# Peptides against a protein of PDB entry 4PN1: the designs that were tried, part 224

Target 1, 261 residues: chain A of PDB entry 4PN1
Amino acid sequence: KIEMNFLNKPIVPDTTKVISNFLTHYLITEPVEHVEIEAKLGTLIDLETQNRFEFPVMNETILNPEFNLRTRFESDMTASEHKYLNEFLNQAFRDSQKPGRLPFAYKHTKQVDLFYETEDNSRDKIRVSKNQSDNQVLACVKKRRVADLFLYCPNDAFDIRISISDELPVSMPSGNQQPSLTRLKDRVGYVHQEIKIDLTKTTQNDPVYDTTERHELEVEFGNIADLRDRAQKAKDGMEAPLFRRVQLFMDNVRILRREHS

## One batch from the design tools (peptide; made by RFdiffusion4, then SolubleMPNN)

Design b1_p30_6_s3 (from b1_p30_6, 18 letters changed)
Fold by OpenDDE base, seed 1:
Structure b1_p30_6_s3 (fold): chain B 261 residues (1-261), chain A 30 residues (1-30)
Amino acid sequence: as target 1 above (261 residues)
Amino acid sequence: EEFDKEANEKRIKESEEKLKDSIILPMSWL
C-alpha cells in the first residue's frame, strides 16, 4: 500500500494557497461587484535590459507585489506561438470529444471594441464591444484593473499575470461621441469545466503608425458565482473546494505556458 | 455515465465542423 505522505493526507501547494488568498480578498473581503479574474500568458520584461527578467529562482514563483522589481508585463506573443497554441487547443478540443472525456465548448468570435472617453474625464474608458458581422452590441463596460499577481516561470515559455478586474456595466456613450480608439478582435474561445481559454488576435489601426497586431492567450474563471461561493466557504473554514478550483485553473495555465513552437 | 454513441458521433462531427476556421491567422498570412 502506498501513502501520499507521512500524514497520509493531501497537502495544498503553497502557490495554490497564495493565489486562493489573493482571490478570496477580492471575492469576499473587499468584494469586487462585477469581478473578472483572468490569467494572461506573457513575459516579465526587465525595464533596464528590455529582455525577459532573470529572477534568482529555479521554478514557478509568485512575485511579491510589495516590491518594485522594475519590470513590466507584456501579454503579447509571436504569431507563430499563437498559432501553435491554437493548434494545440484544437487538438485538445478534439480529444475531449471522445468517450469518457468532458468535452470542450468552442466559440469563434469576431468583434470590434470601441473606446470612448468618459464625461468625467476619468482615466478609465468606456468600451463598447460589437459583433463584426451584424454590429450588435455585445457589451458596454467600464473596466478597471483592481489588482495583479505575477508569476515568474523560468522553465516555461511564458510568465503569468493574474488580474482582478471590475467590469462595470455602463450606459452607451452619447450618439455624438466619437470613439478615441477602435480595435478589431478575432477570438477563439474554449471552455472546459467552466475554465475559459481565449486566443485573441487584436488589430489596431494607428493613424501615425502601421497596423499593429497583438496575440494574447487568456485563461478565465468562467463561473464567478461558484468561485465566490467556494471563497466564502474557505473563509468559513472549508478551504478544499476553493483550493481544488484554483488548482484546476492553475494546472490549465501551466499546460499552456509550457507549450511553444 | 453510459457512453452514448450517437451523442458522441454528433459531438465529433460538430467539433470538426467548428474547427474548420478555428485557426487565427495573422494579417500577413491572409
Scores: peptide ipSAE 0.161, ipTM 0.734, DockQ to the pose 0.013
Fold by OpenDDE base, seed 2:
Structure b1_p30_6_s3 (fold): chain B 261 residues (1-261), chain A 30 residues (1-30)
Amino acid sequence: as target 1 above (261 residues)
Amino acid sequence: EEFDKEANEKRIKESEEKLKDSIILPMSWL
């Protein structure tokens, strides 16, 4: 008979612990009320070289936020990479519909985001999201970025940014106010075990800047209430449920970041 | 102002046309 280790018990990877602690802080310790927690695939860029950052490490590592590493994160990929991931997820969706599997849910959404300046000229804009087909208002929010955690992944096509945001519902802007920015989003969403995976093509129209396109892949915790409950239990000394959920999340992220055309 | 609005609307329309087939639907939805 083979045992897992000399304790014959599962061991939690250090990455899982670090991420779990990060999440617990903003779920429980300094709780964000309308929290969104997502991982984006992208590239850590060295500000000095303008190339992908090169750390002296050989595997996935979480960057310490206490250090200014002079990096920026580009949450974008090529159209080819995005297409490949789209095909990959489509296949994963199809395969999950087979007997004996847990099926993906799928949704295609096309929306327009209108951004408005606030009366106080705060950095945080009001975002009005509408369905492109019928102009139905889907949301009106003020999104604030609360914290980021960066993972450098030297063996994979993409690095990862885990972001915590506060999406505060707000009143609609005045009818006389013009949007400062318009963004079209074409999004294909996949949900598996309450983990949401979104492929998004974004076209941004700025009155001042040229039209820009982005191709993004994001992985989000689809059940924040459950995650918050798990985080509370972790703070109370029962860490296993939180660790399991974070491991599931990260395993999905790890699958995706390894895929490339 | 009117020119900027028309230009913006045109850009939006052109962008919408580019987005139509930007994401591949699963075969089950085609």
Scores: peptide ipSAE 0.075, ipTM 0.492, DockQ to the pose 0.009
Fold by OpenDDE base, seed 4:
Structure b1_p30_6_s3 (fold): chain B 261 residues (1-261), chain A 30 residues (1-30)
Amino acid sequence: as target 1 above (261 residues)
Amino acid sequence: EEFDKEANEKRIKESEEKLKDSIILPMSWL
């Protein structure tokens, strides 16, 4: 009989522990009330070269947030890359419909996001999301970015930003307020085991600049209540459920960031 | 769960129909 290791027990990858601790902090220790947790595919850009940063590492590496590495994260990709990922996810969706698999759920959403300034001059804008077809209000939130964790992935097409956000539900802006910004979003969403994978094309009209289009892929924890429960259990000394969930999340992210045409 | 071939075929067919408009095309390709 072959054993896994000299303890004959599963070992948790360090990446899983670091991410789990990061999540636990904002789920339990300093809890964000209306938390959103997502990973975006993109590129860590060296501010000096304006090219992808070249760290002296050979594999996936979580960057220490205490260090200013003179980088920015661009959560964008080419239209071709986005299309490739769309086709890839479509195939994954198809394959999951086969007997013996857990099927993906799929949703195509076209929405408009309207951004409004707050009366208190807060840096956080109110976002009203509406369905493009019928103008039904989908959400009205004040979203604040709380924290980021960056993963440099030298062997993959993309680097990763894991973000903690607070999405506070708020009342609709007054009818006399005009949006400061309008964005059109075309989104295809795939859900598997409560992990959401969204491909989003965002179109923004600027009165000064040409229409800008952004192509994003995001992976989100679809069940925050479950994740919070797992994080609480981890704080109470039972870490395995949280580690398993984070591992699942990261494996999906790892699959996606490796895909390229 | 017992394998229901008919139900699975239906699910697959419905899934294919959902994917017909799934590709997000850039404006530059329209």
Scores: peptide ipSAE 0.163, ipTM 0.733, DockQ to the pose 0.013
Fold by OpenDDE base, seed 3:
Structure b1_p30_6_s3 (fold): chain B 261 residues (1-261), chain A 30 residues (1-30)
Amino acid sequence: as target 1 above (261 residues)
Amino acid sequence: EEFDKEANEKRIKESEEKLKDSIILPMSWL
């Protein structure tokens, strides 16, 4: 008979604990009301070299936010990498439709995001999202970035930024206001076990600069209410449900960041 | 069991149809 360890009990990876505590802070301790929690694939760039940062670690590690490491995070990838991930997720989607699996949900969305300045000149812009096909308003929000947690992943294609955002629903801008910025988004979304995985191509037309295209992959917690409940239970001394959910989330992130074209 | 198989095959087929336009192509490839 084999036991898991000398206690014969599951042990939680330290990464899971750290992330769980981070999430619990913004879910329960200082709760963000309209919280969005997402992980983006990208690259930690050394501001001095403009290359990927090299940290003296050999595996996935959470960077301490108390230290200014003189980095920026680029939430972008090449078109080829993005295509590969798209094909990979398509295959995962297909395979999940087979008997004995939990199926993915799939959605293709084309939207336009219109950004408006606020009357109070606040740093946060109002974003109006519309469906490109029928111009239907999908959302009108003021998004505020609350916190970031960075994971350096030396053995993988991408580093990770986990972000806490507040997406406050707001009234539509007045009809006389012109958008300061317009972005086109082509998004392919996958949902598995309430974890959302989105591949997004963003096109920005700048009148001064050439059209820029970005390719992003994000992983999001699709059920914030459940996550908040789990975080509350964790604060009450029952951590296992939260740890399991964070582990699931991180396993999906880990799969994706390891894929190469 | 046959119903389940047929339903599954239908689901797979419908899923494949949904994926036909799933690939996001960069402008450089258009």
Scores: peptide ipSAE 0.147, ipTM 0.728, DockQ to the pose 0.013

Design b1_p30_6_s4 (from b1_p30_6, 16 letters changed)
Fold by OpenDDE base, seed 5:
Structure b1_p30_6_s4 (fold): chain B 261 residues (1-261), chain A 30 residues (1-30)
Amino acid sequence: as target 1 above (261 residues)
Amino acid sequence: EEYDKKANEERIKKSKEELKNSIILPMDWL
């Protein structure tokens, strides 16, 4: 008979613990009411060199937010990379439909995001999302970025930003208000075990500059209520359910950031 | 990857429900 280790018990990676604690803080300790938790693939850019950040580590590393590393995060990729990931996820979707697997769900959405300034001139804008096909309002929210956790991934094509946001539902802007910004989003969403993976092409029309296009991949916790419950249990001394969910999330992220054309 | 039988059944059920509401996956990139 073989055992997993000398305790014969599962062990949780330190990365999982750190992320779990980070999430628990904003789920339970200082709870964000309408929390969105997502990981975006992108690149940590060194502000000094304007190239990808280099740090003296050899593997996936959570950066300590207490340190100013003079970096910025660019949540973008090339069209080629985005296409490759789309093909990869399409294949994963197909494979998951086979007997004995848990299937992906798939949804394609095209929406317009209209951004409005708030009356208080706060940095937080109101976002009205509409379906492109019928102009139906999908959401009206005031999104506030609460916190970020950055993972430097030297062995992979992408670094990761895990973001905590508050998406507060708000009333529609007055009819006299004009959007300060309009973005078109073409998104394909894959859902597996309540983890949502979105590939998004964002088009922004600037009246002064040429149209810009951004390609993003994000991974989101699709069941916040369950995650919050798990986080509460963790604070109560039962950490395993939270760790398992975070591990699942991170494994999906790790798969995606490793795949590249 | 420790899940009890009940949890697995619930996940399977949910996945099937999600799939039922899914649209056809295009073969082409967006």
Scores: peptide ipSAE 0.021, ipTM 0.346, DockQ to the pose 0.040; fails the geometry check
Fold by OpenDDE base, seed 2:
Structure b1_p30_6_s4 (fold): chain B 261 residues (1-261), chain A 30 residues (1-30)
Amino acid sequence: as target 1 above (261 residues)
Amino acid sequence: EEYDKKANEERIKKSKEELKNSIILPMDWL
């Protein structure tokens, strides 16, 4: 009979522990009230070379936030990469509808995001999201980026940024305020086991910069209440449920970042 | 989103280059 290891029990990868601890901090220790947790696919750019960051590692590596590596993260990808991922996810969706599988859910959303300056002149803008078809208000929030965790992935097409954000619901801006920025978002969303995978094409009209288009893929925890419960259990000494959920999330991210045209 | 002027300029440049031979994305599961 073969055993898994000399303890004959599952072992948790260090990556899973590090990410779990990061999430637990902002879920439980210093809790963000209206937390959004997402991973974006993109590229870590070395500010010195303006090329993809090169680090002396041979596999997926979480970068220590305490170190300033003089990098930026570009969440944009090429149209061809975005198309490839769309086709890949379409196939995954179809395959998941087969007997014996857990099915994907699908949603196509077109929205307009209007950004407004705050009265206190804070860096955080108010975002009003509306449905493009009927101008129905979907949300009015002040989104604050709380923390980022970067994964350098030398063997894959994309690097990863995991972000903690606070999406505070706020009142609509006064009628006298004009939006400082307008974004059109065309989004296709895939949901599997409460993990959201979104492909988004964003068109932005900037008064300073000409119209630009972005192509993004993001993976989000769809059930924050469950995740918070798991994180609390982890703080109480039962880590396995949190580790399993983080592992699921990261495996989905790993699948996606390996795919490219 | 965090504002980065340099990142934005590079993104605009890249987008303009791609728009010359832009691929229409099938923004649907079909």
Scores: peptide ipSAE 0.034, ipTM 0.416, DockQ to the pose 0.014
Fold by OpenDDE base, seed 3:
Structure b1_p30_6_s4 (fold): chain B 261 residues (1-261), chain A 30 residues (1-30)
Amino acid sequence: as target 1 above (261 residues)
Amino acid sequence: EEYDKKANEERIKKSKEELKNSIILPMDWL
C-alpha cells in the first residue's frame, strides 16, 4: 500500500492558491459584475533591454504586482508558433473524440471589432463585434481591464498574463458615430471541460501606421457562474472545488505554453 | 465533478464539421 504523503491527502501547489485567491478577490470580495477571466500567452519584455524579462527564478513564478518590474507584456507570437499551436489543438481535438475521452468543441469565427469613443471621454471604448460574413452584431460591450497577474515562465516558450476584465453590455453607438478603430479577427476556439482556448489572428488597419497582424492564444474560464460558486465555497472554507478548477485551467495553460514550432 | 457532455452535444457535432476549416498560417520565414 502506498500513500501520496504523510497525511495521505492531496496538497495544493502554492501557485494554485495564489491564483485562486486572486480570482476570489474579483469574483467575491470586490466582485466584477460581468467578469471575463483569461490567460494570454506572450512575452514579458524588460523595458530596459527590450528583451525577454529575466528573473532569478527557475520555474513558473507569479510576479508580485506590488513591484514595478519595468516590464511590458506582449500578447503575441510568431505565425509559425501560432500555426503549430493550431495543428496541436486540432490533433488534441481529434484525440478527444475517441471513446473514453471528453470531447472538445470547436468553433471558427471571423469577426470585425469596431471601437467607438465614449461621450464621457472614458478610456474604455465601446466595442461592437460583428460577424464578417453577415454583419450580424455579436456583441456591444464596454470592456475594462480590472487587474492582471503575470507569470514568468523561464522554462517555457511563453510567459502568461492572467487578466480580469469587466465586459459591460452597452447600447449600440449612435448611427452618426464613426469607429475610431477597426480590427479583423480570425479566431478558432476550442472548448474542453468549459475551458475555452482561442487562437486569434488579428489584423488592424491604421491610417497612420501600417497594417499590423497579431497572433494570440488565450485560455478563458468558460463558466464564470460555476467559478464564482467555487470561489464562494472557498471563502466559506471549502477550497477544494476552486483549487481543482484553477488547477485544470493552469494545466491547460502549461500544456500550451510549452508547445511551439 | 462531471462536464455535461449532452448539453454540448450539438456544439460538438458542429465542431467536427468546422475543424477542417481551421486556420492555416505560413512559416515565419524560409
Scores: peptide ipSAE 0.016, ipTM 0.393, DockQ to the pose 0.015
Fold by OpenDDE base, seed 1:
Structure b1_p30_6_s4 (fold): chain B 261 residues (1-261), chain A 30 residues (1-30)
Amino acid sequence: as target 1 above (261 residues)
Amino acid sequence: EEYDKKANEERIKKSKEELKNSIILPMDWL
């Protein structure tokens, strides 16, 4: 008989605890009402060198947000990397349909995001999302970034940004208002065990700048109510359900950031 | 349970049909 350790009990990695505490803060302690929690693949860039940031660590490391490391995060990848991940996820989808597995769900969405200025001239814009095929309104929200947590991943192709956002539903802009910005999104979404994985190609036409294209991959908690319940239980002394959910989320992120062409 | 099974089967069917289409990236960027 083999035991997992000298206590023969599960132990939680420190990364899981730190992330769980971060999430609990914005779920329970200072609760965000319409919270979105996502991880994006990208690159931490050193502002001085304009190259990928180099930190004296040898593995996945959560950066302390209290320190200004003079970095920026670029949530983008090459078309080749994006294509590879698309093919990888397609295969993962197919494999998950086999007996004995939990199946992926898949959805392909083409949408247009229209950004409108607010009447109060706040920095936060109203985003109206519409389906490209029938022009049906999918959402009308004012999104605010609340907090970020960065993971430096020296052994992988990508670094990670975990973001807490507030997506406040708002009324549609008046019919006389013109959008200040239009963004086209081609998105393929995969859902497994209520974890959502999205590959998104974004095209933005700026009247001043040339057309910009971005290739993004994001991983999102698909069941916030369940996550909030788990976080509450953790505050009440039962941490295991939260840790398991965060571990699942991070394992999916770790799989994806290791895959590269 | 039967309702959940049917709903799941329909979801899987729809997902498989949609899987035929994925994000098309320019080949010159590869």
Scores: peptide ipSAE 0.015, ipTM 0.366, DockQ to the pose 0.014

Design b1_p30_7_s1 (from b1_p30_7, 13 letters changed)
Fold by OpenDDE base, seed 1:
Structure b1_p30_7_s1 (fold): chain B 261 residues (1-261), chain A 30 residues (1-30)
Amino acid sequence: as target 1 above (261 residues)
Amino acid sequence: SDELIEELNSLSEDKPLVEDKESDGLYIPP
C-alpha cells in the first residue's frame, strides 16, 4: 500500500493557505457585499526596466503587498496568445463532453460597455453593459477594486492578479449624461464546476490612440455563495472545503497560464 | 498593501488599450 506521506494525510500548499486567508478576509472578516473574485492572466512589469518583473525565485510566488515593488500589472496578451488559449479551451470543452467527464458550458456574448462619470466625480465610474444585438441592458454597476494579490510565475507565460472587487448595482445614469468611454466586448465564456473562464476581446475607439484592442483571460469564482459558506466554515475551524475550492481554482489558473503560442 | 494596490491600480486604469491588429476574433466550439 502506498501512502501520500508519513502522516498519510493531505497537506495544504502554502500558496493555497495564503490565498484562502486573503479571500476569507473579504468574504467574512470585512465582507464585500457584491463581491467579485477573479484571476487575470497578464504580466508584472518592472517600472524601472519596462520589462517583465524579475525576482530571485524559481517558481510561483505570491508577492508581499506590503512592499513597494515598483511594478504594474498588464492584464493583456497578444492576439496570437489569445487565439491559442481560445483553441485550447475549445478542445478542453470538446473533451469534457465525453462520457465520464463533467462538461463545460459555453456562452458567446457581444456587449457594449458604456462608462459614465459619477455625480461626485469619484474615481469609480458607472458601467452600463448592453447587448450589442438588441441594446438590452445587462447590468448597471459601479465597480470598485478592493484588493489585489499578485503571483509572479517565472516558469509560465503569464503572471496572475487575483482581484477582489465590489460590483455595486446602481441606477441608470440620467438621460442627459454622455458616456465618457465606450468599449465593445466580444466574450466567450467557459464554465466548469462553477469556475468561469472568460476570453474577452475589448475594442475601444480613442480619439488620441485610434482603435485599440485588448485581449484578456479571466478566471472567476462562479458561485460566491458557496465560496462564502466555505470561508465561514474555515473561520469556524473547518478549512478543508475552502482549501479544496481554492486549489481547484488555482489549478485551473495554473493550467491556463502555462499555455502560450 | 494599500499603497501597492493603489499604485498598481492607478497605473493600469489610466493605460490605454494595446493596439493589436492581428486579432481574428474568438472561436466558437462546435
Scores: peptide ipSAE 0.034, ipTM 0.381, DockQ to the pose 0.018
Fold by OpenDDE base, seed 5:
Structure b1_p30_7_s1 (fold): chain B 261 residues (1-261), chain A 30 residues (1-30)
Amino acid sequence: as target 1 above (261 residues)
Amino acid sequence: SDELIEELNSLSEDKPLVEDKESDGLYIPP
């Protein structure tokens, strides 16, 4: 008989602990009411070289936010990479439909995001999301970025930004207001065990600038209530449920960031 | 504005992401 280790108990990776603590802070300690928690695939760019940063580490590393590393995060990827990930996820979807597996859910959504300036001159814009097919309002929110956690992944195609956002539902802008920005989003969404994986093609038309297209992959916690409950239990000394959920999330992220054409 | 949405929809229709494996865009899994 083989045991897991000399204690014969599961061990939690340090990354899981750090992320769990980060999430617990914004779920419980200083709770964000309408929290969105997502990881985006992208690249940590060295501001001096404008290339991918090279940190003196050999594996996945959470960057300490207390240090100014002179980096920026670019959540864009090439169309080829995005297509590859789409094919990969399509295959994963198909495989999950087999007997004995937990199935993916799939959704294709085309929406328009209209951004409006706020009356209080807040940097946060009001986003009105509408379905492209019927112009139905899907959401009207003011999204505030609360915190970021960056993972440098030297062995993988992508680095990771985990972001905490507050998506506050707000009233629709007045009918006389014009959007300051409009974005088209074509999103293919996969859900497995309440973890959302979205491939999004964003098209932005600027009347002054050329049309820009961005390709993003995001991984999101699909059940915030459950996650908050787990975080509360962790604060109360029962950390295992939170660690398990964070581990699942991170394993999905790790799978995806390794994939490239 | 509704006009802007219509324009955006028109643009999206001109270059739709095809539900085809041979498409350059996103496609629907079978």
Scores: peptide ipSAE 0.052, ipTM 0.385, DockQ to the pose 0.016
Fold by OpenDDE base, seed 4:
Order: structure tokens, then sequence, then C-alpha cells
Structure b1_p30_7_s1 (fold): chain B 261 residues (1-261), chain A 30 residues (1-30)
């Protein structure tokens, strides 16, 4: 008989604990009321070299958010990388439809995001999202980035940013207010076990700058209520449910960040 | 803990969201 270790018990990776603690803080300790939690694939760029950040580590490493490493995170990829990931996820979707698997759900969404300045001159903009086909309002929110956790992944195609955001539902802007920015989003979404994986092409027209196109992949916790419940249980001394959910999330992220064209 | 072992070894009980709407197609970047 083979045992896992000398205790014959699974152990929780330190990465899982760190991320779980990070999430618990913003779910329970200093709770964000309308929390969104997502991981984006991208590149940590060293501001001095303008190349991918080099840290003296050989594997996935969570960077300490208290330190300014003079880096920026670029949540973008090439069109070819985005295509590859789309094809990869399409195949994963197809495979999950087979008997004995938990199926993916799939959704293609085309929306326009209209950004408005707030009356209080807050730095946070109001985002009105509308469906492109019928102009139906999908959401009206004030989104604020609360915290970020960066993972440097030297062996993978992408680094990771896990973000905590507050998406406060707000009333529609006054009818006379013009949007300061318009953004088109073409999004294909995959959902598996309440983990959302979105490939998004964003087109932004700037009157001053050339039209910019961004290709993003994000992984999001699809059931925040459940996650908050798990985090509360963790604060109460029952950590297992939270650790399991975080591990599932991170394993999906790890699969995706290794893929490239 | 024994609870941790059970939870970590268990299959996810979470069901995928049933949003299988007919897609007009997949976006494939060029």
Amino acid sequence: as target 1 above (261 residues)
Amino acid sequence: SDELIEELNSLSEDKPLVEDKESDGLYIPP
C-alpha cells in the first residue's frame, strides 16, 4: 500500500493558503459588499527594462503586494494566443459534453460598455453595459479595484493577476450625460463547476489615440455567495471548503496560463 | 484535519451554470 506522506493525509499547498487568506480578508474581514473576484492572464513587466519581470525564483510565486517592485501588469495577449486559447477551450467544452463528465456551459455575448463620470467627480466611473443586439441594459455599476494579488509564473506563458473589485450597482446616469468612453466587448464565456472563463476582445475607440484592441482571458468565481459562505466557515475554523474551492480555481488558472500558440 | 482530507478529496458538488444558449458562433481572433 502506498501512502501520500508519513501522515497519510493530503496537505494544503502554501499558495492555496495565501490566496485563501487574501480572499477571506476581502470577503469577511474587510468585506466588499458587491465583490467580484477574477484572475487575469497577462504579463508582469519590469518598468525599468520594459521586458517581462525577472525575479530570482524558478516557479509560481505570489508577489507581496506591500512591495513596490516597479512593475506593471499587462492584461493582454496576442490575437494568435487568444485564438489558441479559444480553440483549446472549445475542445475542452466538447470533451466535457461526453458521458461521465461535468459539462461546460457556453455563452457568446456582444456588449457595449459606456463609461460615465460620476457627479461627485470620483475617480471611479459608472459603467453601463448594454447588449449590442437589442440595446438592453445588462448592468449599471460603479466598479472599483480594491486589491490585487500578482503571481509571477516564470515557466508559463502568462503571469496572473487576481483582483478584488467592488461592483456597486448604481442608478443610470442622467439622460443628458454623455459617455466619456465607449468600449465594445466580444466575449465568449465558458462555465465549469461555477468557475467562469471568459475570452474577451475589447475594442476601444479613442478620439485622440488609435483604436485599441485588447485580447483578455479572465477566470472568475461564478458563485460569490458560496465563496463568501466558505470564507466565513474558514474564519470560524473550518477551512477545508474554502481551500477546495481555491484549489479548483487555481488549477483552472494553471491549465490556462500554460497554453500558448 | 479529517474534514480537510474529506473535502479536498471529494469531487466538486458544484453544478455548472446552465447557460447553454444557442451561440451565433465562436469568436476566433485572426
Scores: peptide ipSAE 0.037, ipTM 0.408, DockQ to the pose 0.033; fails the geometry check
Fold by OpenDDE base, seed 3:
Structure b1_p30_7_s1 (fold): chain B 261 residues (1-261), chain A 30 residues (1-30)
Amino acid sequence: as target 1 above (261 residues)
Amino acid sequence: SDELIEELNSLSEDKPLVEDKESDGLYIPP
């Protein structure tokens, strides 16, 4: 008979524990009320070289936020990479519709985001999201970035930023206020086991800069209430449910960050 | 620290969007 290890018990990867603790902090310890938790694919850029950051590690590693690494995160990819991921996810969607699998859900959304300055000129802008086809208001929020956790992935096409944000619902801006920024988003969304995977093409018109496009891939926890429940259980000494959910999330991220054209 | 995280985040957010030379659109799965 073969056993898993000398304890004959499953072992949780250290990455899963670190991420789980990070999430638990902002879910339970210092809870963010309207929390959004997402991972973006992109590149850690060294501010000195303006190239991809090089760290003396050989595999996926979480960077310690207590160190000033003089980096920025570029949440972008080429159109070709984005197209490849779209095709990859389309195939994954099709395969998941087969008998014996859990199916993906799919949604295509085109929206416009209008950003408004606050009366106090705070850094946090009000974002009004509208459907492009009928101009229906989808959301009006003030988004605050709370925390980031960066994963350097030397063996993969992309590095990862896991972000904690607070999306506070707010009242619509006054009718006489003009948006300071307008952003068009073309998004295809895939949902599997309550994990959202979004491919987003963003178009932004800047009066100073030419029209810029960004191609993003985001992975989001689709059921925050369940995640918060799991985090609470973890605080109460039962960590397994949280670890399983975080591992699922990270495995999906790991699949995606390895794909490129 | 939270302050260091905010600083790193600010640097990332202040970067303008980069124009991609390729204009590939998203397509709907069959």
Scores: peptide ipSAE 0.029, ipTM 0.375, DockQ to the pose 0.018

